# Peptides against a protein of PDB entry 5OOQ, part 99

Target 1, 227 residues: chain A of PDB entry 5OOQ
Amino acid sequence: YREDVRQVVTHPANALSFLQPGRLVEISVNGKDNYGWGAVVDFAKRINKRNPSAVYTDHESYIVNVVVNTMYIDSPVNLLKPFNPTLPEGIRPAEEGEKSICAVIPITLDSIKSIGNLRLYMPKDIRASGQKETVGKSLREVNRRFPDGIPVLDPVKNMKIEDEDFLKLMKKIDVLNTKLSSNPLTNSMRLEELYGKYSRKHDLHEDMKQLKRKISESQAVIQLDDL

## One batch from the design tools (peptide; made by RFdiffusion4, then SolubleMPNN)

Design b2_p18_3_s3 (from b2_p18_3, 7 letters changed)
Fold by OpenDDE base, seed 1:
Structure b2_p18_3_s3 (fold): chain B 227 residues (1-227), chain A 18 residues (1-18)
Amino acid sequence: as target 1 above (227 residues)
Amino acid sequence: MEVIVYEITTLEELKKLE
């Protein structure tokens, strides 16, 4: 069911409107290369110049450029080509104990595991020297502020996905979660997990409110300085 | 550099930030 939800959420009809510059997305390439949370730079419809007649699936029909701060330092990042989601051999996230660098990688919608309910302020020119590193620092700060995970967009409340079949799917998931939670034998462990999730959501919500206030204050200060 | 993070809770709010 989680994969079904992901397929709906990452479909172009739903996802593209949320892939603004600075949008946080959780990235998994080829089902095994987990880059963690990155920031969207931009996206474009995938065009195959060599084969204009190429037909892509919906989830492969767009290329999203994202800044990640988890690229393995010895990865051949110089071989990365903008708007080419076929990554060169050796492009991978850093493992534990390895050093990482910031990089812009082109991915497809299929490589998006989750879409975050947060958006970074992005530099005007991400290709300028030091700008990727600035975003990388921002990503680290976000991860620090959300140790239990970055809040994910709610498909219904935030993304306004109102498809009847999708709503039915979500209801089924909720019912299953409720039934599993209502089972006395699993109640204690699942209740802790559920409370943990709720607690994390609540903590995230409070943290987000604080971030919003800081942003609002910062914007207000900037506006006051510009007045 | 102060990290500015926007919370986008609705499609409408998202469109306003574009």
Scores: peptide ipSAE 0.095, ipTM 0.640, DockQ to the pose 0.607; fails the geometry check
Fold by OpenDDE base, seed 4:
Structure b2_p18_3_s3 (fold): chain B 227 residues (1-227), chain A 18 residues (1-18)
Amino acid sequence: as target 1 above (227 residues)
Amino acid sequence: MEVIVYEITTLEELKKLE
């Protein structure tokens, strides 16, 4: 059920408006490599110059560049290709006892585990010497300040996902969390229908995304004033 | 429902979030 929610949250129609520079996101590449919380640099629509006819799923149709501070120090980061979310062999997070470095990695929306309600002030040029390390220090400080975890955006309250089927899913999850685990198959079918609706409205949702983005940015400014 | 987004620009601002 958590995966089902994640699929909706990370759909372009919902996620992109919250992927402003500095947005904290929890990163898991291919469900195996957990980089922890990173900071969004930017995102772009995925374009394959070598194969312009390539069709990507909604969750793979955008590339998000993120700063992580958990890259294994001996990872071949020089082999990273800009705007290529297929990471070279050896690119991995540091394990326990290993040293880590800061890196900018391109990921897909499918590699986002959670979207945080925190946003870092990002340097204007993250590629400049020392800038990614500055972000890395900020990430460490955030993790220190939030030992119980970085707060996650509420899909309904914060992201304003008001789809009826999604709301029903959320209610069902709440019931299941309090009671017995229900049949995953039934939930998966409902999610497919929900994803289908998002996919059909994708073009219309870009306008909505821009509006939601503006709203989110405005709220961030308001909260800064309250600080 | 209010969208709660915190922007962290300084350590002082981060402390205010605590």
Scores: peptide ipSAE 0.049, ipTM 0.560, DockQ to the pose 0.098; fails the geometry check
Fold by OpenDDE base, seed 5:
Structure b2_p18_3_s3 (fold): chain B 227 residues (1-227), chain A 18 residues (1-18)
Amino acid sequence: as target 1 above (227 residues)
Amino acid sequence: MEVIVYEITTLEELKKLE
């Protein structure tokens, strides 16, 4: 069920309006490399200059640059290319007992595990000397303040996902959580159907996305907490 | 100094800050 919800939440029609600079996102690359919570720098539509005819899935069609503070210290970070989500060999999070550094990594929407309800104030130039480390300190402070985990955006209340099938799914999940019974297979099939609807209505969803972004941007700057 | 901005996503939350 979690994966099913994630597919809807991280769809461009829903996610992009909440990927403002400084937005906290939980990152998992290739289902194996967990970087924890990072901060969004920016995002762009994925363009393959070498193969302009390349077709990407919805979840792979955008590149999100994120600051992480969990990069393994001996990772070849110098080989990272902005807006290239194909990470070089050796790029990985630090394991237990290993030292970590801050890095900006390009990820796809499919690598977003969760979207937080918090944003950091981001430096204007994250690539300037010392700026990534500043964000890294902020991330550590956030984690300190939220020992039980970073609050996640509510897909319905916060993200305003109003699709009827999704709402039904969420209700079912709530019921199942209460009953301690889950059947992931049935929910997965329904989510595939829902995903299909999103794909077909992509153009309308982009318009909705833009509107949601404007609303979110206007609201995001109201409540401030000092790090 | 880095600042955490709490996302205000509901009208009710917005009204509480007014």
Scores: peptide ipSAE 0.044, ipTM 0.622, DockQ to the pose 0.221
Fold by OpenDDE base, seed 3:
Structure b2_p18_3_s3 (fold): chain B 227 residues (1-227), chain A 18 residues (1-18)
Amino acid sequence: as target 1 above (227 residues)
Amino acid sequence: MEVIVYEITTLEELKKLE
């Protein structure tokens, strides 16, 4: 059921207002390539120049560029195409014992595992020599300070997701987590139905995006002096 | 290096997560 929550959290109507430059996000590409926590550079609406009429799912409709510091050193990073989330063969995170480098990779919203409550100050030109590595050092320092994991945005308190269907979803998940329901299949179907309703109601993600942005901007910012 | 934490939790709560 964590996946159902993730689907709502990473929906454009909710996620985009929190994908400011420097926002920390946990990245998993294709459900197998875990890059860990990276920093958002920017995002853009996905446009298919070859097929302008192409329609993407909500979670595939935006490209997010992120800096990661876990790219395998021998990955063909030169083959990466800007704003193309279809990564070339061989692009992968470093395994244990392998050397890693910093890279900017384009991902979809579907590749975001979680959104952190931390934001790095980003260089103006991340493509300039040495800038990615600077961000990489910052990421290492953050991870060092949070050995138990980087704090994740609270969907309700921080992201201000107040949709009735989502709240019902969350309540059901809580109930299911506390009560090992004897009928997990039925409960799963109900959760999918609730997500479906949510998705239909918020197809107009722009209005929600603007509202959530205003809410986010009004929140107090705590600066960590030693980072 | 500037790290900004949005007011999600109190500083005390953040420190507890460290």
Scores: peptide ipSAE 0.056, ipTM 0.674, DockQ to the pose 0.127; fails the geometry check

Design b2_p18_3_s4 (from b2_p18_3, 9 letters changed)
Fold by OpenDDE base, seed 4:
Structure b2_p18_3_s4 (fold): chain B 227 residues (1-227), chain A 18 residues (1-18)
Amino acid sequence: as target 1 above (227 residues)
Amino acid sequence: MEVRVYEITSLEELKKLE
């Protein structure tokens, strides 16, 4: 059921407004490569120049560029292609005992495990020499300050996801957490209905792209701390 | 450059900052 919630949270209709530069997101590529918490650089609608007619799922329709500080040092980062979320072979997070480096990687929304309630003030030019490392240091400091994990945005209270079926799903999850059994099939069916609703809303979201961009690019935030 | 950590806790708060 956590995955069900994740699917709703990471849907473009909900997630994009919270993917401002510097937003902390927890990254898991293809559900296996865990990079930990990274910082959003920017995002863009996924466009295949070679195949303009390519249709992507909602969760794969946007590319999010994120700074991670957990890239394996010997990963072929030079093979990374901007705005290509299909990562080259060998691109992986460092394992225990391995050295890591900072890198900007393009990911899909589907690779976002969670969205944090924190946002870093990002350098203007992240590609400038030393800037990624600065962000990397900041990420380390944040992780140090939050040993129990970076706070995650509440889908209802913070993200204001007010879909009735989603709220029902959340209630069911709460019941399950109290060791009460629920029907997984019923929940799955409801999730499909939710996906259908959000899919339709996504079309409207495209019309609101300018507004969403304005929100995403806003530099006005509540200051938490200085690093 | 000083790096700052900011908190965005709610969509409502975000909208107020627009």
Scores: peptide ipSAE 0.154, ipTM 0.736, DockQ to the pose 0.483
Fold by OpenDDE base, seed 1:
Order: sequence, then structure tokens, then C-alpha cells
Structure b2_p18_3_s4 (fold): chain B 227 residues (1-227), chain A 18 residues (1-18)
Amino acid sequence: as target 1 above (227 residues)
Amino acid sequence: MEVRVYEITSLEELKKLE
């Protein structure tokens, strides 16, 4: 069910309006390269100059440039081309014990695992020297502040996805979660841990909503320290 | 380093800001 939800959330009709500069998104490339949370730089419709008649799926029809701070240091980042989602061989996230660097990578919508409710204030020119590292520092601070994960946009309440079939799907998921949480037979350490994490994430999301209200009232920008 | 962040959680709010 999670994949079904992801497919709907990352569809251009729903996702693009939330991919403004600085939006935090969780990135997984090819289902194996997890870069964690990155910040959106920009996006554009995918154009194939070599084959203008090329038809892309909805989830592959746009290219999103994102700043990540988890790129393996020895990755051939110099071979990265803006708006080219076909990543060179060797481009991968750092593993445990490896050093990482900041990089701007082009990804498709299909590489977005989740869309966060947070947006960073981005430098005017991300490609200028040192700017991506600044964003990288911001990402580290965000991750530090949200050890249980960055709050994810609610597809219905936040993204206003009102498709009837999708709503039915969400209801089924909710019912299933309720049954699992209430069923004594599912009382395993793993399930308890999973639900615990979910609960913590939800609490963090509520805290963010409170801060959002404060921002609206004061017309001010919040700092991560206020979270 | 000052890290500034804000929350945008709805289309309505986004439309108001843009």
C-alpha cells in the first residue's frame, strides 16, 4: 500500500506544486541508492534532444535537481549533467564509514520516496562556490533536529488529493493500522518499534503545525532552533 | 550558521505565498 500511495503522491499532478526551491524530499534512486533527505533546487519537464519524440511515463517526465549531502566522496560528480537523470556509473551515496560530500543530482519523480513539509531558504545561486555546502549544513541540522525523521506531507490534508479511489485506499490503510495496533497477536518488538516511530513522527508534525501558525501570525521565518 | 526553515503544508498556503 505504501508504494501505491507513493505513486499517487509523486505524480506530476500532485507533486510539482510542492517542489519549489528548498522543499525537502527523501531520495531513493533505482530502489537501492538512498541519499536520504535532500533539498529541491528546481525542476523542468524532461526533454530528449536526441529523440524529441520520446515518450516518458508521468513519473519520468520531469527532472528534479536536488542537493544531497550524502554523496560518496569518490563519486565522479564532475560527470553529472544538469537535467540528465541518467547518472554516471559510480554515482552513489556514501556507505557507513565512508566520507560524503554535497552534490546536486538530477532525479525523476520516481526517485522521490517522500515529500517533506519543510522548506529551506535556498541560496540564490546554488551552483556558486560553497553554496551547496551551505545547504548541506542545513540538511545536517534538520536531520539532527528530527532524529525520528522529517515530517512528511499528508496526502489528503496537506496535498489535497481528493481522488475517490485514493481516499478509499487511505481509509483501508488506516483501518489496517488500527487493526494491527489493536490486535494482541501482532504484539511483536518489531511492530511496537514501528508504531513507536510513527507516533513520534506524528507528534513532530503537530509541533511543526504549531510553528507554522506562529509564522503566519508573525509573518516571520522560523529557525530550526525554534522547533 | 543560521538555518532558516519554514513549513508549507497546503496548496492554499502555497498559492498565497506565490
Scores: peptide ipSAE 0.102, ipTM 0.695, DockQ to the pose 0.610
Fold by OpenDDE base, seed 5:
Structure b2_p18_3_s4 (fold): chain B 227 residues (1-227), chain A 18 residues (1-18)
Amino acid sequence: as target 1 above (227 residues)
Amino acid sequence: MEVRVYEITSLEELKKLE
């Protein structure tokens, strides 16, 4: 059921408005490579230059560039291609005991495990020398300040996902958490219905770009007090 | 280390920035 919620939360209709520069997101690539919490750099609609007619699922239709501070140090980061979410072989998070570095990786929405309620102040040019490392230090500091984990956006209260089917799903999850039962088939069918509704939304990408620009212009800095 | 963060927890807050 957590996966069901994730599917709705990470749908473009819901997620993109919260993927401002600096937004903290929890990253898991291919369900196995957990990079932990990273910071959003930007996002764009996925375009295949070689095959412009390529059709992507909703969760694969956008590329999100994120800064992670958990990249394995010997990963071939030089082979990373901007806006190509198909990561080269060897790109992986550092395991326990391994050294890590900061990197900007392109991911799909499907690789977002959760969206945090915090947004870092991001450098203007993240690709400049040393900037991603600065973000990496900030990420470490945030993690230190939130030992119990970075707060996650509430899909209903914060993200204002008001679809009836989703609300029913959330209620079921609450009940199931109490009863320790699962019904994945029923939930999957409902998710498909929701996705059908979202896919009919027009010009989502342009709307999100406009919103993103407006947000970027309005910088409200909250200084976290030293604990 | 000083970390500057924006706390944006709702769509309403996002819309107010518009």
Scores: peptide ipSAE 0.129, ipTM 0.730, DockQ to the pose 0.484
Fold by OpenDDE base, seed 3:
Structure b2_p18_3_s4 (fold): chain B 227 residues (1-227), chain A 18 residues (1-18)
Amino acid sequence: as target 1 above (227 residues)
Amino acid sequence: MEVRVYEITSLEELKKLE
C-alpha cells in the first residue's frame, strides 16, 4: 500500500508542483541506495539528445537534481553528469561507519520516497565552491531538529490529491488490520486510471509553465525596449 | 550557522515565493 501511495504522490502531475528549490525529499535510488533526506535544486523534463524519439514512463520522464549529504566519500562524483539519472558505478550512499560528503545527484521521480513539507533557503549558485556543503550542514541541522523524521506532505490536505480511488486507498491504510484485496492486476488497473487523470493535470501544468515563460520573456523584452 | 527553513504545504504559498 505504501508503494501505491508513493506511485501516486511521485507522479509528475502531483509531484512537480512541490519540487521547488530547497524542497526536502527522501531519496532512494533504484530501491537500493538510500540517501536519506536531500534538498531539491531544480528539475527538468528528460530529453535524450541521442534519441529524441525515446519514450519514458511518467516517473522517469523528469530529472530532479538534489543535494545529498550522505554520498560515500570515495564515490566517483566527478563522473556525475548533470541531468543524467543513470548514475556511474560506485555512486552510493555511505554505509554505517563510512565518511560521507555532499553531492548533487540527478534522480528520477521514481527515486523519491517521500516529499517533505519543509523547504530550505537555497544558495543562488549551488555549484559554486562550498555551497553544497552549506546545504549539507542545513540538512544535518534539520535532521537534528526532527529526530523522528521530517514531516511528510499530506497527499490529500497538502497536495490536494482528490481522486476517489486514492482517497479510498488512504482510508484503507488508516484502518488497522484492513484486509486489502491483493489482486495485483486490479490494483494495476486502478493505478493506470489514476495516472490517466493525473496526466491531464500535468499537461495543464506544463502549459501554464510555458505561458509563464512567454509572459516573462515578453516582459523582459518590454523592459529592454523601455531602457 | 542558523539554518533558515520555511514550511510550504500548498500551491498558494508557493506562488507567493515566485
Scores: peptide ipSAE 0.186, ipTM 0.727, DockQ to the pose 0.619

Design b2_p18_4_s1 (from b2_p18_4, 11 letters changed)
Fold by OpenDDE base, seed 5:
Structure b2_p18_4_s1 (fold): chain B 227 residues (1-227), chain A 18 residues (1-18)
Amino acid sequence: as target 1 above (227 residues)
Amino acid sequence: PVEVFDLENGGKLFLDTN
């Protein structure tokens, strides 16, 4: 159920307007590398210079640069390339007992587990010496202040997602949470079907999708300029 | 409404409130 919501929340039409500098996002790369909560630096539409005709899925069509404070200390961070989400071998979060460092990593929207309702004040030049570490300290402070977890944006109340199929999905989730359904598998299939309907609706209404993206991008730029 | 909280070393935290 959480995955179905995540797919909608992290769609460009919904997510981009909330990816302002300093926005906290929970990061999981390839479903295995959990970096925890990081802070957004910026984002850009994914462009393949070598193959300009490359078509990406919606969730892979944008690159988000994020500061994490959980990078394994011996990771080859010098091999990281801005706006290249194909991470070099050895780039991974620190495991228990390992030391970590701060790093800026490029991720796709598909690597966002959740979007927080918190933002950090970000340095103007994150590449300057010591700035990543400053953000890292801020992230630690946030985690300290929110021991029960960083609050997540409400898709309806905060993100204003008004798609009918999504609203139906959310209602069903609420019902499931309340009733503790005895048939989780059947319910999961129903939720997947609802997400499928949402996706198909957006595929059929490409113009609307593009417009929503444009609006989200414009809002993101405005917010960036206001900071 | 957004609430602003001071963080250590002069940083600020913004909280989106419903």
Scores: peptide ipSAE 0.025, ipTM 0.662, DockQ to the pose 0.429
Fold by OpenDDE base, seed 4:
Structure b2_p18_4_s1 (fold): chain B 227 residues (1-227), chain A 18 residues (1-18)
Amino acid sequence: as target 1 above (227 residues)
Amino acid sequence: PVEVFDLENGGKLFLDTN
């Protein structure tokens, strides 16, 4: 269910209007490289110059540039290609005990784990010397102030996602969370069962949601032009 | 100081960057 929520939240139709400069986002690349919370620099529609006919999924159709302060210090950041979300080998977050640096990395919407309800004031030119480090310091301070985690945008209250299927999903999650809190062991089994059932339905609904999302994407792009 | 906006609460936070 969490992944289903993430798919809806990170869909262009919903996410792009909240990817203003300085927006905090939690970043996980390829489901394995967790950079933690970073700050959005900007985003652009993904264009393949080598293959203009390339078709991307909705979640891969945009590139988001984000500042992270968790890049492994010895990562080959010089090999980062602008507007290429396919990160070079060796680009990874620092592990425990390793030193980290600030970097701007291009990611897809699919690499956004969460969208925060906080936004940093960003420097005008993030690529100028020292500016990434300034953002990095701000990120550290935010993490210090929010030891229990940075608040996540409420999909309904903050993002105004009013899709009926999504609302039903959220209600189901709430019910499950309530049950889990009351009886962890019994509820874990039920949660797995519900997740399994939802996964099957989601495969079919994902196709429908993708279609609905495409319609909403067209609307979101229009809204972005109005921002 | 960097300003951090809490969109949920409409709050403004000042963060020291030193």
Scores: peptide ipSAE 0.105, ipTM 0.716, DockQ to the pose 0.068
Fold by OpenDDE base, seed 1:
Structure b2_p18_4_s1 (fold): chain B 227 residues (1-227), chain A 18 residues (1-18)
Amino acid sequence: as target 1 above (227 residues)
Amino acid sequence: PVEVFDLENGGKLFLDTN
């Protein structure tokens, strides 16, 4: 269910209004490179100057610049291109025991795992010497203060996602979680399995697909009206 | 110190970067 919710939350129609400078976001690139929590610098609509006819999915149509403090020290950060979310080979987070550095990386919305309910006060010029390191120190302090994890924005209460189908999905998830939590025989592995079975049984995946389509259609209409 | 805003609770946190 987390992935389904993530797809809705990270859709441009919902996410962009919460990607202010300093917003904390949890970053996972290509489903494997977990940078942890970073801070948003800015975002822009993705434009391919070499191929103006390039069509991107909604989740890949924007580039978000984020400061991370978990970049592997020997990563070729000098090869990073501004506003190019296709990261060079070797750009990765530090593993356990490796040293890390601060870096600004361009990511897509699809690389956002979670959006936090916290914002850092960002330096005016993040590219100035030492500024990204300052943000890095702040990120470390935030993680220290929230050992159980940084609070995530509530899609309904905080993000004000009022789509009826989404609300129904969230209610179903809540009911499922309650039922599973009330059963002492449910361990974590069984929880995932049961949720998977429940999701399939109740066609939650299809509901999410329909919601995604509605969101995309709505955005298309808005774009047409704005033109 | 860096100011951190808790948007959910409307709180203000001061982070010491030292």
Scores: peptide ipSAE 0.031, ipTM 0.671, DockQ to the pose 0.072
Fold by OpenDDE base, seed 2:
Structure b2_p18_4_s1 (fold): chain B 227 residues (1-227), chain A 18 residues (1-18)
Amino acid sequence: as target 1 above (227 residues)
Amino acid sequence: PVEVFDLENGGKLFLDTN
């Protein structure tokens, strides 16, 4: 159920307007590599120069550059390719007891677990010497100040997702969280049906979705220029 | 000092980076 919400929240039409520089995002790459909370540097539409006709899913259609402070120190960070979300082998977060470093990694929207309600003030040139480490220090401080976890954006209150089917989904999730029914399978099926309805509505409103995306992209560009 | 903006509260927080 959390995944269903995540799919909606991380959809370009909803997420991009909240991926301003410095936005905190919780990062999980390929569902296994948890980098924790990182800070957004920027994002760009994914373009395949070799295959311009390549079609990506909505969640894979953008590349988000994020600063993480949990990169394993011996990771081959020099092999990272700008705007390539396919990470080289060996790029991984540090495990317990391992040393970590700060790195900028390109991720897809699908690698965003949560979008935080906080933004860091970002250096103008994150690639300049020492700037990533500065952001990393800030991330540590944020984590220190929020021991119970960094506040996550509320999809309705903060992100203003007003889709009726989504609202119904959220309500049902809340009910399920409060009242665990004796039949989890039935409840799961009902949630899937609601999510399906939401998805279908969005498919029917592709033009609106595209418009929202364009607006979000434009806003993001403006915000980048203000940094 | 690192500035952290709380979107929900519209507040700016100054963080001392130790």
Scores: peptide ipSAE 0.106, ipTM 0.713, DockQ to the pose 0.060

